# Ledger of designs, part 10: peptides against a protein of PDB entry 9GMZ

Target 1, 343 residues: chain A of PDB entry 9GMZ
Amino acid sequence: TGFPLELLTRPATERLAYFENYTVAHPRLKEVYEILMRTIAEPAGASFIFVYGASGVGKTTLRLRVEQKLTELALPKLESDRARVPVVGIEAIAPESRYFNWKEYYTRALITLEEPLIDHKFDYGVRGISRDNFGKINVESKVVAPALRRALENALIHRHPDVFFVDEAQHFGKVASGYKLQDQLDCLKSLANMTGILHCLLGTYELLTFRNLSGQLSRRSVDIHFRRYCADSPEDVQAFKSVLLTFQQHLPLAETPNLVDHWEYFYERTLGCIGTLKDWLKRVLSDALDREATTITLKDLQKRALSVAQCQKMFKEIQEGERQLSETEADVQNLRSALGLGA

## One batch from the design tools (peptide; aimed at target 1 T1 T23 K241 Q249)

Design b1_p10_4_s2 (made by RFdiffusion4, then SolubleMPNN; from b1_p10_4, 6 letters changed)
Fold by OpenDDE base, seed 4:
Structure b1_p10_4_s2 (fold): chain B 343 residues (1-343), chain A 10 residues (1-10)
Amino acid sequence: as target 1 above (343 residues)
Amino acid sequence: SLTLFDEFTV
């Protein structure tokens, strides 16, 4: 199976949009999706889900697919409960200042939660929060962060999503000198406890620092590791090559490029991260379509590749995260041994 | 052998 051949006669914008919307059902994505969906359905008293993995592994793709599925599953119930939002997802922004901008976070969360399609107007109980004539939330500049928090708590309680997603959640760890990361975690914990809403934090291996700092969060959290494909595993190499083979069939070009023959170069510049691979191929496809090219060449790939220096930096960050997880697994085994539970 | 993966549809 490949792309619809009719796309070859369509505008470059439609051909690019096809590939942008295409998602490969690769083994790691399927596994993490199934675990995450099950955990959301049956949180078993958890208040948090942590999804961590390498930058560009595909966490945003995972989030968007889960958001889509939860929305589809909720549609029959939303006909009777017009106040309910099935899922809310935001991306945490890296602060421009030395401090995490809670005012911006709460504002973005409120705007996302209160999409115009919600017929049921909610009173936030906060002066300076209103809806415009188009149903968009307007937050006046005078509204302070504690008031926005109360508005978000009330909105989350009223809309009762099955989960609240925060992508790039490692940005909560960007605290100024003198603030503890613990204070940020306690703030998030309080929001989850006050609303009764399950929070899913997606991010890099920097999220492991969040897990380690709060023994109370660890008791109420589920951890999901979204692994990259590793070159030292023959099975992972085969899966990575199979992803390349699948993408070859779904690039809407007149001549199918042979990406698999260059698998080592793709691995070198993606570190086994399928999101990084897809984003690279999107850039290269866009360039090929702009030139009305029949295929993609190695030179086209090289033009849009991450630099060796970028890959080396990303690889160091991955190795540190994988090391921390390996140490945690060893600590669990040591704890079990010390408890007399055996290996 | 290499395999073609399906599209991830929800």
Scores: peptide ipSAE 0.572, ipTM 0.958, DockQ to the pose 0.905
OpenDDE base, seeds 1, 2, 3, 5: peptide ipSAE 0.571, 0.569, 0.557, 0.569; ipTM 0.958, 0.957, 0.955, 0.957

Design b1_p10_4_s3 (made by RFdiffusion4, then SolubleMPNN; from b1_p10_4, 7 letters changed)
Fold by OpenDDE base, seed 2:
Structure b1_p10_4_s3 (fold): chain B 343 residues (1-343), chain A 10 residues (1-10)
Amino acid sequence: as target 1 above (343 residues)
Amino acid sequence: PLTLFPEFKP
C-alpha cells in the first residue's frame, strides 16, 4: 500500500516517473477493461469495437493496460509463431487540413506493426517500403496511400493481432461533410473485412456520429461507454473519493497530502474524469519536486487547476454526449418494446 | 488500492 519509501531518496525524475506509470484501478476502468477484454476474446462476428467517453476519462490508460495484458497472454504462442504481433495500438492524428491523412495513418500503422526485434521479416510487395539495418520500417515519400494500404493489409494478415487499436479516433470524423465521413467509415470497414482483424476505435463522444452514420457498422460493432463518475450518485462519489485516497498514497512525497478533504474541488475541476485528475496531480507533483517540497498544498493545486471556463466548456460537451447516449438507449428500449421484447 | 495488475501492487 502506497509508494515505495525508497523513492524519497531517489532523483525527482524517478519519483515523477513512478507516479506517471502508476495506474489506479477504479470501478469504471475495471468494468470497461473486463468488457473490452471479453469482446476481444469473443468478438462474435463483430469487426469493430467503439469505446467512447469524456475527454480525460482514461481511454488511453485503458488501451495501454489491454495492450499489456494481451501481450502477456500471447507470450507462450509467440515462441512458436515468430511472425505474430499480439496487439497493435496507434493514435489517429488531427488533420491540419480538412482531410484525414490516410498516408500518414498507414505509415504509422506499418511502423507500429513491424517490431524491429521480430525475426520473421516479410516482403510487403510494395516498392519504396524497406527495412533498415536495425529492422525498422522505412517508407519513401513517393509511396502513395493505396500502396501503403495494401502493405498494411498484408502486414495485418501476416502479423495477425488480436486487435488493432486506434486512439483519438474522433479525428476520422473531422471532415467537412457527412458524405466524407461515410467514406472514411467504409474505408475502415473494408480494411477490417479484408484483413479479418478486429478494430477498436477509442475516442470522445464525437464517435457517436460514427455509430449514427452506418447502420451496417452498428450490426458489426460493439459499443462500450466509458462513463465518468457522477456527483448525484453516492456510489460514484465514494469511488471518486477512493481514487483520491489512492493517489494520495502514491504521490512520492515525504508528507502525505490530504486530497480527500478537497474532493468537491477535485470533482469540480475534473468533472469526475480520472485521467484529468491524474494529469492535474502530475503537474502539481512536478512543481512540488522542483521546489523540493515535502507535500502538496491547496495553493499548489489551484496553480495547476483547469479554469472554471475550461470546466464549463468540457461539461457542456459531456452533457451533450450523455444526452445523445440517453436518447439512443431510449430509442433501443422503445424499439425492443415495439418488437415485444421486454425491457 | 485496486490495481488492475496485481503484479504492480507495491
Scores: peptide ipSAE 0.012, ipTM 0.414, DockQ to the pose 0.152
OpenDDE base, seeds 1, 3, 4, 5: peptide ipSAE 0.005, 0.007, 0.006, 0.000; ipTM 0.383, 0.388, 0.409, 0.354; seed 5 fails the geometry check

Design b1_p10_4_s4 (made by RFdiffusion4, then SolubleMPNN; from b1_p10_4, 3 letters changed)
Fold by OpenDDE base, seed 3:
Structure b1_p10_4_s4 (fold): chain B 343 residues (1-343), chain A 10 residues (1-10)
Amino acid sequence: as target 1 above (343 residues)
Amino acid sequence: SLTLYPPFTI
């Protein structure tokens, strides 16, 4: 089973869009999806979910699939409750300044939560927040961050999403010298407590720093590690090769490229991260379609590969995150042994 | 043997 052969007669834009929208149900994505969906359905008093893993492992893909599923499951209820939003998802932005821009964060969250298609409009209780003629939220420059926070709290309470997603959440950790990362966590914790809305923070292993700062958050958080595929695991290598086999069948080209034969090179330049792999293949596919090429060659792959220096940097960040988790697992085993529990 | 994974369906 591969791409629809009819795509070969379609415009390059449609062929590219097919591959962009294609998601492989690889084992790690399926596992993390099932854990995340279960945790959202039964948070058991948790206020936070942390989803952490390597950059490009597929966290954004996971988020989007969960958002789609939660929306689908909510559709029957949304017919009767026109005020409800089933899920809200935003990306945290790296601050241009030395401090996280809470005003921008609250504005983006409000804009996302209050899409134009929502029939039930409510008063935000804040002067200078309005809807334009297209139903988009407009926030006047005079509106201060504390007022935007109150507007977001009111909107979250009124819309009552099952979860609030924040992707790239490691950007909350980018605080100026002298600002405490704890203050950012306390702000998020306060928002979750005031609204009663479950928050899911997705990000890199830099999110582990957040987990370690608050023993009170650890009691109210669920952790989900989105692992990459590891070359030292025969099962993980087989899964990674199987992902390559699947992608090669879903590249809308006249001749199916042999990606599997180059699996070591793909692993070297993706570190077992399927998102990185997909984005690489998208770039290469785009170039191939622009040239009206019949297939993808190793030379085409090499032109769009991450540099060795980029891969070395990403690998150091991964090794540090995996080390911190391994140390935590060892600490749990030591604690169990000290309690007289079997390892 | 390698496996063809299905599309991620919701």
Scores: peptide ipSAE 0.552, ipTM 0.957, DockQ to the pose 0.903
OpenDDE base, seeds 1, 2, 4, 5: peptide ipSAE 0.547, 0.541, 0.542, 0.552; ipTM 0.957, 0.956, 0.956, 0.957

Design b1_p10_5 (made by RFdiffusion4)
Pose (drawn by RFdiffusion4):
Structure b1_p10_5 (pose): chain A 343 residues (1-343), chain P 10 residues (1-10)
Amino acid sequence: as target 1 above (343 residues)
Amino acid sequence: SLVTYPSFEE
């Protein structure tokens, strides 16, 4: 397989768009996608899905793919329920203040729930907020956060989305003190419990500070780790080389450059994160198409790679996250002994 | 041995 040969006659813009729209279902992403879909289809009391992963591992692409896939299920279901949004997805806003702005979060979450059939919802539940009949949800600055949240709860329990996505969930950790971390997530827990809607949280390894704050949160959450490819295990190396081969075969050029020969350097500057690899390859392809180059040279790759210091910070954070998320037989035995079960 | 992978959209 490979890129369509017809693209060679087309201008560089078509090649660049093709490579941007190209995706690879590498094993780690396939496994994480399968686990996430299975868990969304049947939460069974869980009120959170944590998706931990390094920067550029593909959390956002996973969210988009699962949103598109779930939207497919909604079309047959719509014949039964005219007013139902299948998936709602938003991004956590990094606040300018010391603490996360819950009022702005509620405002944006309610805004994202705009539908053309707004007549079905009628009143949101609290005065002061309504659509301006121009397709935009208007909220009043005098409306307080408790009333806005109550309106969001009513809207969510009326629309009943399959899953609620909060991309970049590490921004929830912006707090004014050292004790508000548990409350920041308890508020979202209460919202999810009352609305009966699973809140899937995606973020980098900084989200691990939101892991096990309390036993209640521990039970109300499901951990999904989007592990990067590690050079320690030969199987992961084989998979990383294989991804490079797929990319080598699928980037539009006159002749396919050799990328497997330079797999070590790619891993050095990407740490196995597939998104970081594709961003680099797309940048190099764009640089090459400017000069109409027939192949990719190592010099081109080096020109637009990542700095050593950046990759050192990436690896430090990744090591900390993998150390925190590691699970061994020793932990299982310790828990067995402490539980008094034995063996 | 190395293998190629399909599109994730499939």

Design b1_p10_5_s1 (made by RFdiffusion4, then SolubleMPNN; from b1_p10_5, 6 letters changed)
Fold by OpenDDE base, seed 5:
Structure b1_p10_5_s1 (fold): chain B 343 residues (1-343), chain A 10 residues (1-10)
Amino acid sequence: as target 1 above (343 residues)
Amino acid sequence: PLTLFPSFDD
């Protein structure tokens, strides 16, 4: 099974769009997806889900696939409940300042919740929040963060999503000097508690700081580690090679490129992160299509690869995160042993 | 042996 052969006669834009929309159901993505979907369906009193993993592991792809599935599952109910939004997903923005911009966060969340699929104009009782003629939320610059928070709380209650996704959630860790990260967590916790909406924070291993700081959140959170493929695991190497094999069959080119033979180079420049791999292949495919090339070569791959310096930086960040998790696992074992529960 | 993974939409 590969790409539809008819794509070879289609414009480069359609060929590229096919590959962009193509998602490999690789083992780690499937595992995390199943855990996440189950946790959303049965949160068991959890108010938070933390999904953490390397940059480029595929967290955004995971989010989008869950959002799609939750939307599909909700369709029959949405016909009767026109106010309901099944899922909301936003990306937390890296602040230009050293401080997380809550005003911007609340604004983006409100805009996303009020995207025009919902004809029901709800007035959230906040001056300076309006809808345009297309139903799009407009937030005046004069609206302060506490007012936006109340509007978001009301919106979340009214729209009642099954989950609220926040991608790049490590940006909540950007606090002002003298402020505690705990205050950010308490703010999020309060939002989840006031709305009754499950929050899923996706991000890098910097989210582990949230896990460690809030013993209270730990009791009401589910942690999901989205692991990369590791070269020291034969099973992970086999899975990574199988992803390459799958992608090579789904590149809409006249001649199937041999990606698998270059697996070590792909691993070196992706660190086992499938999102990074897909983005790389997308860039290479775009270049190949622009040249009307029949295939892609190692030289084409090399032109669009991340630099060794970029990979070294990313790898250090990954190693630190993986180390922290390993230490936490060891601490749990030590605690169990100390409690007499055995290892 | 290497395996072909399905599409996520399949």
Scores: peptide ipSAE 0.509, ipTM 0.950, DockQ to the pose 0.896
OpenDDE base, seeds 1, 2, 3, 4: peptide ipSAE 0.505, 0.499, 0.503, 0.490; ipTM 0.949, 0.949, 0.949, 0.948

Design b1_p10_5_s2 (made by RFdiffusion4, then SolubleMPNN; from b1_p10_5, 5 letters changed)
Fold by OpenDDE base, seed 5:
Order: structure tokens, then C-alpha cells, then sequence
Structure b1_p10_5_s2 (fold): chain B 343 residues (1-343), chain A 10 residues (1-10)
């Protein structure tokens, strides 16, 4: 099965939108999705879920698909509980300064919680937080971070989402000189504990620092590694080629491009990250549609590829993260062996 | 053999 052939007669915008909205249920995404959905349903006393993996592996796609599914599952209950938000997802912003902006985080979280069609004006008891005529939250610049935190706590309690997603959560690691990353973790832990809301932090391998620093969070967290496809695994190579095969059938072009024949080049420039692959193909498709091209060529791919220097940088970051995980696994095995539990 | 993966929405 491929794209609907009717798209070939549609505007370039519709053709591009089709591909943008298309998500391949590739093995790693499906696996992580199933683990995440199960963990959200049965957190078993966990207050945190950490989802870590390479940049461009597809964490945002994972989040959006989980948000969609949780929303769909909650629809029957939302009719009776108009205050409920089934899920909330935000992206943590990279601070312009070296320091994570908690005020901005709380503001964005609060806005996101209140954007749903919630007719009920809830007063969070914080001066300088208002709603406009459309129900959108407005936060005055004078509102301080502790007040915004209290408002967010009240909002989370009132809206009672099944999970609170924070994408790009490695930005919590941006701590002022002299402050501990532990203080940021304690802040998040306190928010989760005060609200009773499960937090899911998605991010790069920099999230492993949170795992290592908080022996207390480790007892109340579930870790999910969103792996890339590795070229040293025949199964991963086959899966990656199968993703290319699937995408080539879902590119709304008159002639199906042969992406699979270029799999090594795709792997070289994506490092096995399907999000990076999709974004690349989206750019190439956009260019092809703008030219009214019938297909995509290698030359078209090359024009929109990440540079070798970009790939080398990304690969070093991946290797460091994968190394840290491998060392942790080895340490667990060594600990088990030392305890007499065996491998 | 290569395989086609389904849509995530399917």
C-alpha cells in the first residue's frame, strides 16, 4: 500500500501535508510506544518516566502519538469530566542564558494545560494570571516563578492528566554555576509528588545525568531507551531499509523513487535516526513538488542532506550516550556477579 | 527480505 493516488492531482501543499502526517510504525517506535503506554497505564508507583535517545530518533513523534492515543482513550470520560485534560505535553526551551528558565517553563506548562476547550474558568489563586476572552491564559511579567509553580500545581491537580510530557528535557540540566542539577530534579520531583501526576521527560542522552545523579529518582522512575538503528546489526539494517521502502511508497510523486538503493547514503546522513530521515525526505519532497518533479533523484537528496561535519558531531554525541549506557549495563552485571546473583 | 511497515494510525 502506498499514498492515495488522488494526491497526484492535489496541490503541492496537500501532498506535502500527507507525507508530514504520515508516520511509519517502525519497530523501535512501536516498541517504545508500547512500553510507554503500558508504563503510563500502570506506573507502579513511578513518578517519572525518562525517554532518552539520539537527536532525531523520533521522540517528538512518539510523544505526539501517545498524546493522541491518550486523548482518544479519554474522550468518553471527558464528556462527564469537563475539567480533565487527559495528557499535557510541552517542550522545554533551551535557555538563552546558561540557566534553565523555570518561570518560562511554568508559564508554558500552564498555558498548555488551559488551551483545551475548557469552558470552566478556574482561578488558580495567583494574581497576574488571567484568561482572555478566548479562555487563553495570560501571565503577567510580574508573576514570579514560585507563584507560577503553585498555579501549575493547582492546574495539574484540577486537570489531572494521566501524564505530563516534557520534550527536550535535557534543558533542565542547564544549571547556574554553584547550583546542583539535583536541585532541578528535586524541583521536578516535588512537582510530581505535590500533584500526583506522572511526569515523562523525553530528551537526548544528556538525560542519563538525571538517572545517575538521583538515586531517589531511580527508585521512582522508569527508563526507556529509544534506540537508533545500528549499521552493525543486520536486523537494524534490514529495518532501516524497510523504513526507506515504506517511505518511498508514501512519497506522493508520479514515479516512486528508489530510496532503498541509496540506503548506505541515507544511513550515513541520518545515523539510523528515523526522525532525521523523515525530515530530510520532507525537505526533498518539498523541493520536488516546487519543481513539479515526477520523482526524487540522488542529486535532490544530496542538496538537502546534513553535512558530513554535522553527522560527525551528532555521531560523537550518540557514541558518548551509547557508551554511558553500555557501561551502566556492565556495572549492573558486575554488581550482580559480586552479589553472587550471576549474570 | 524487506517489509513494508504499516502506518502508525492503522
Amino acid sequence: as target 1 above (343 residues)
Amino acid sequence: SLQLFPSFDD
Scores: peptide ipSAE 0.539, ipTM 0.954, DockQ to the pose 0.895
OpenDDE base, seeds 1, 2, 3, 4: peptide ipSAE 0.532, 0.536, 0.535, 0.534; ipTM 0.953, 0.953, 0.954, 0.953

Design b1_p10_5_s3 (made by RFdiffusion4, then SolubleMPNN; from b1_p10_5, 6 letters changed)
Fold by OpenDDE base, seed 3:
Order: C-alpha cells, then sequence, then structure tokens
Structure b1_p10_5_s3 (fold): chain B 343 residues (1-343), chain A 10 residues (1-10)
C-alpha cells in the first residue's frame, strides 16, 4: 500500500502533512511501544520509566503514539469523568542559563494538564494562577516555583493521568557546575511520590547518567532501550531497507523515488535512526513540492543530508551510550555467574 | 526479501 493517489492533485501543504503524519510501523518502534504500553498498564510499583536511545531514533514518535492510544482507551471513561486526563506529555527545554528552569517546567506542565478542552475548572489553591476567557491557564510572574509545584501536584492528583511523559529529559542533567544532578532526580522523585503518578522520561543516552546516580531510583524504575538499526546485523539492515521501501511508497510524488538503492548513503547519514531518516525525507519532500518536482533525486537528498561532521559527532555519542549498556550487560552476566545462576 | 511495513495506525 502507498499514499492515496488523490494527494497528487492536492496542495503541497496537504501532501507534506500526509507524510509528516505518516508513521512506519518498523520492528523496533513496535517492540518498544508494546513494552511501554504494558509497563504503563502494569507498573508493578515502578514510579519511573526511562526510555533512552540515540537522538533521532524515534522517541518523540513513540511518545505521541502512546499518548494517542492511551487517550483512545480512556475515551469511554472520560465521558463520565470529565476531570480525568488520560496522559500528559511535555518536552523538557534546554536551559538558557546554567540552571534548569523549574518555574517554566511547572508552568508548561500545568498549561498542558489544563488544556482549554477540559471544561471542569479546578481551583489550584494558588493566587496568580487563573484561566482566561478562552480557558487557557495564565500564570502571573509573581507566582514562585514552590507554589507552581504545589499547583502541579494538585492538578496531577485531580486529573490522575496514567502516565506523565517528559521528552528530551536529558535536559534535566544540564546543571550548573557545583549543582548535583541528584537534586534534579530527587525533585522528580518527590513529584512522582507526592502525586502517585507514573513518570516516563524519554531522552538520549545521557539519561543513563541519571539512572546510575540513584540506587533507589533503580528499584522503582523500568528501563527501555530504544535501539537503532545496526549495519553489522543482517536483520537490522533488512529492516532498515524495508523502512526505506515503505517511505518510498508513502512519498506523495508522481514518480516513486528509488530510496532502497541508496540504502548505504541513508544509513551513513542517519546511523540507523528512523526519526533522523524521516526528518531528512520531510525536508527533501518539502523542497521537491516547492519546485513542483515529480520525484526525488540523489542530488535532492545530498542537499538536505546531515554533514559528515554531524554524523561523526552523533556516532560518537551513540557509541558511548551503547558501550555503557554493554558494560552493564556484562556486569549482570558476571553477577549471575557469581551467584551460580546459568548464563 | 524486503518487507513493506504498515502504518502504525493500521
Amino acid sequence: as target 1 above (343 residues)
Amino acid sequence: SLQLFGSFDD
């Protein structure tokens, strides 16, 4: 199955939007999705889920698909419980300053929890938090971070989401020199404990540093590794080529481009990360649509590719993350062997 | 052989 052929007669904006909204059900995404959905349904006393993997592997896509599914599953209950929000998802922002801006984080979380579509007004018990005539949350500048935290705790308890997602969660680790990364984790842990809400942190391999800092978090967290496709695995190469074949059929162009024949170049410039691949193809598609082109050429791909220097940097970050995980797996095996447990 | 993956919504 390919794109709807009717799109060829539609505006460039609709053709681009189709591809932007299209998600390939590739094996790694399905696997991680199933694990994440099961863990959210049965957290077994976990307070945290860590989803880590390469930048551009598809973590945001995973989050959005889980948010959609949790919303769909909750719809019948939401008709009777208008106060409930099934899921909350925010993106952590890189601090401009040396310090993570908790005031901004709490404000964004509150705004997301209190979307205008929620008719049920909640009193936050905090002066300077109000709703405008459109139901949008307004936070006055005078409201301090501890008050915003209490408002968020109350909102999370009242709305009772099945999970609270924080995307790009490695940004919690960007602390000033002399501040402990541990303090950020303790703050998040306290929020999860006070609300009883399961938190899912999605991020790069920098999240492994967070995971290793707290032996107490280790007992109350589930780890999910979202792996890239590896060129040294014939199965992974076949899956990656199959993703290219699938995208090739879903580019709304008059002539189907041959992406599969260029699989090595796609792999070189994406490192097996499907999100990076999709974003690259979006840029190239946008350029092609702007020119009213019938297809995508290798030259069009080259124009929007990541530079070799960018790929080398990304690959070093991936290798370091994969190394840390491999060492952990070896340590587990050594522990099992030392305990007299078979391999 | 290469496979066509479906949409995630399918």
Scores: peptide ipSAE 0.475, ipTM 0.948, DockQ to the pose 0.862
OpenDDE base, seeds 1, 2, 4, 5: peptide ipSAE 0.460, 0.456, 0.459, 0.471; ipTM 0.946, 0.945, 0.946, 0.947

Design b1_p10_5_s4 (made by RFdiffusion4, then SolubleMPNN; from b1_p10_5, 4 letters changed)
Fold by OpenDDE base, seed 5:
Structure b1_p10_5_s4 (fold): chain B 343 residues (1-343), chain A 10 residues (1-10)
Amino acid sequence: as target 1 above (343 residues)
Amino acid sequence: PLVLYPSFDD
């Protein structure tokens, strides 16, 4: 099965939108999705879920698919409980300063919680928080972070999402000199505890620092590693090639491009990250559609590829994260052996 | 053999 052939007669915008909205259910995405959905359904006293993996592995795609599914599952209940939001997802912003902006975080979280078609004006008891005529929250610049936190706590309690997603959560690690990352974690922990809402933090391997620093969070967290495909694994190579095969059939072009024959080049420039692959193919497809091209060539791929220098930088970051995980696994085995539990 | 993965929406 491939793209609907009718797309070949449609505008370039529709053809591009088809591919943009197309998501391959590749093994790693499916696995992590199933684990995440199960953990959200049965958190077993967990207050946090950490989803970590390489940049461009597909964490945002995972989040969006979970948000969609949780929304769909909640629809019957939302008819009776108009205050409820089934899921909320935000992206943590990289601070312009070296310090995480909690005020901005709380503001964005609050806005996102109130964007749904919620007719009910809830007064969060904070001066300088208002709704416009469209129900959109407006936060005055004078509102301080503690007040915004209280408003967010009240909003989360009132809206009662099954999970609160924070994408790019490694940005919580941007702490002022002299402050501890622990203080940021305690802030998040307090928010989760005060609201009773499960938090899911998605991010890079920098999230491992949160795992290591908070022995208290470790007892109340579930860790999910969203792995890339590794070229040293025959199974992962087969899966990566199969993703290429799937994408080539879903590129709305008159002639199906042979992406699979270039799998090594795709791997070299994506590091086995399917999000990076999809974004690359989207750029190449856009260029092809703009030229009214019948197919995609290697030359077209090369024009939109990440540079070798970019890939080398990304690969070093991945290797460091994968190393830290491997060391942690070895430490667990060593601890078990030392305790007499065996491997 | 290579496989075709389904859409996530399917």
Scores: peptide ipSAE 0.598, ipTM 0.960, DockQ to the pose 0.883
OpenDDE base, seeds 1, 2, 3, 4: peptide ipSAE 0.593, 0.590, 0.596, 0.585; ipTM 0.958, 0.959, 0.959, 0.957

Design b1_p10_6 (made by RFdiffusion4; failed a check: a repeat of another design)
Pose (drawn by RFdiffusion4):
Parts: sequence; C-alpha cells; structure tokens
Structure b1_p10_6 (pose): chain A 343 residues (1-343), chain P 10 residues (1-10)
Amino acid sequence: as target 1 above (343 residues)
Amino acid sequence: SPWTEPLPLP
C-alpha cells in the first residue's frame, strides 16, 4: 500500500492535505481506543475516565475519532429521540487568575450544547439565560455560578449525552492553595453523579495529581494509560519501526525515502510519541515540497527537529508519569497481605 | 478520519 500516485500531478497543497488527513492505527492507540469505547458503552457507575498520556501521544486525535465513531450510533437512535446530542466535548480553559474559573467552564459547556431544535428544550431552568434567536446562546454576566451550573445540569439531564469530554483536563489543577485539589474534582464528581453523565478527562501526565485523592473518587474513576513506545521492550521497538515504515510508504514524494535506517534518531527526538513523530514528518514534508524535493534527506529532518533540552524535559516528565503509573506484582502482594486474605 | 493499520517490516 501507499499514497495515491495521482497526487504527484496535483500541487503541493493536495499532498500536504493528504498527509495531514492520514492516520495510523498503531497497536497502542488501537488498544486504548478499544478500552475507551468499551468503557463508554458501559460505564456502570463510573463517573470519570482518566486518559493519561505524554504530550503528543494522540489523546486529541483519539477524542476526535471516538467522537466521530459515536456520532454514527446516534443517527439510528435519533429516529426514537429527536432531541439528543450523542457526544459533547470541550476543552478546559487555563485561567488567568490563580484558580480555575468554574463560571467560565459552565458557560462554555452550556454554549457547546446549542442545537437548532432549541424549542424542544424550552426554558433552561433559570432566568437570565436564553438563545437570542440568532443561533447563539446568551448568558448574563449577573447570573451566578450556582444557577448556571443548575441550568447546565438540567440541560445535560434533558439531552442525555453518551459521554462528556473534557480535553486538557490538567488545567483543573490550577488552584489558589494546596488543599483545593480534592474539591476541584469533587465538584465535577457531584456534577457527573447528579447528571448521570460520564465525564471523560484527557490530559498529560500532570493529570496524575488528580488520580487517587479519595476512595470515593478512586471508585468513581477508571484509569486508561496511553503509553508511549518504549525502547526497552523489543516488541515496542518493532512497532515504532513499523509505524515509520508506514509513514515512509505513505508520505507523497517522487520516491520513498528510507526512514527505518534512521529509526534510532527518530526515537531520540520523539520518545515514541506517534503524534510528535507525525508532526515532525509533516513539517519536513512541507519544507521539502517548498523546494519540490524528490526525497527526504537526514539534513531536512535535522533542520526542523526538536531541541535536545526540549526532549530532555519531555523524557523527565514521561519518566515521572511512568514511574507513578507503574504496577507490579509486589503491589498486588502487598495489598493482599494488608487485606488479610493471604495468598 | 479513517485509520490505517501499520505495515509490518520485511
């Protein structure tokens, strides 16, 4: 397989768009996707899905793909319920203040729930907020956060989404003190419990500070680790080389450059993160198409790679996250002994 | 966007 040969006649813009729209279902992503879909289809009391992963591992692409896939299920379902949004997805806003702005979060979440059939919803539940009949949801600055949250709860319970996505969930950790971390997530827990809607939180390894704050949160959450490819296990190396081969065969050029020969350097500057690899390859392809180059040279790759210091910071954070998320037989034995079960 | 399976190494 490979890129369509017809693209050679087409201008560089078509080649670049093709490569941008190209995706690879590498094993780690496939497994994480399968686990996430299975868990969303049946939460069974869980009120959170934590998706831990390094920067550029593909959390956003996973969210977008799962959103598209779930939207397919909604079309047959719509014949039964005319007012139902299948999936709602938003991004956590990094606040300018010391603490996360819950009022702005509620405002954006309610705004994202706009639908053309707004007549079905009628009143949101509290005065002061309504659509301006121009397709935009208007909220008043005098409306307080408890009333806005109650309106969001009512809107969510009415629409009943399958899953609620909060991309970049590490921004929830912006707090004014050292004790507000548990409350920051308890508020979202209460919202999810009352609305009966699973809140899937995606973020980098900084989200691990939101992991096990309390036993209640521990039971109300499901951990999904989007592990990067590690050079330690030969199988992961084989998979990383294989992804490079797929990219080598699928980037539009006159002749396919050799990328497997330089797999070590790619891993050095990407740490196995597939998104970081694709971004680099797309940048190099764009640089090459400017000069109409027939192949990719090592010099081109080096020109638009990542700095050593940046990769050192990436690896440090990844090592800390993998160390925190590691699970061994020793931990299982310790828990067995402490539980008094034995063996 | 659809996903493509990775190609194996020879």

Design b1_p10_6_s1 (made by RFdiffusion4, then SolubleMPNN; from b1_p10_6, 3 letters changed)
Fold by OpenDDE base, seed 3:
Structure b1_p10_6_s1 (fold): chain B 343 residues (1-343), chain A 10 residues (1-10)
Amino acid sequence: as target 1 above (343 residues)
Amino acid sequence: MPLHEPLPLP
């Protein structure tokens, strides 16, 4: 099955939007999705979920799919409880300054919690937070971070989401020299404890540094490793090729490009990360549509590929993250052996 | 939008 052939007569914007919205349920995405959904349904006293993996592995896609599913599952209850929000998802922003901007974080979280679809007005108990005539939250510049935090705590308690997602959560780790990464974790831990809301932090392997800093978070967190596909695994290579075949059939072009025959080049420039692959193909598709091209060539792919230098940098970051996890797995095995627990 | 199963390799 390929794309709807009717798309070939549609505007370039609709053709691009089709591919952008097309999501392949590749094996690693399904596995992590099932673990995450189960953990959200039964957190077993966990306050945090950490989802870590390579940049471009598909963490944002995972988040959006879980948000969609939680919303769908909540719809029957939302008809009776118009105050409830089933899920909240925000992206953490890289600080322009040496300090994480908590005021901006709390403001964005409040804005996301209070989308216009929620007719139920909530009093935040904070002067300088209002709704405009369009239902959008306005936060006056005079509102200080501690007041915004209290407003967010109250909003989270009142809206009672099943989970609060923070994407790109490694940005909490970008603290100035002399500030402890621990202080950021303690702020998040306090927010989760005060609200009773499960927090899911999605990010790169830099999140492992957060995980290791707090022995107390370790007891109240679930870890989910979103692995890339590895070229040394025949099963992973088959899965990666299957994803290429699927994207090949779902590029809304008059002539189906042969992507599968170039799988090694796609692997070289994505490191087995399906998000990186999809974003590359989106760029190439956009260029092809702008030129009214009938297909995508290897030259078109090469024009939008990550450079070898970018791939080498990304690969070093992946290898360091995978190494840290492998060492942890070995430590667990050593502990089991020392306890007289079999392998 | 739905999740799509990856196509089997021929």
Scores: peptide ipSAE 0.234, ipTM 0.879, DockQ to the pose 0.896
OpenDDE base, seeds 1, 2, 4, 5: peptide ipSAE 0.213, 0.226, 0.216, 0.214; ipTM 0.874, 0.878, 0.875, 0.874

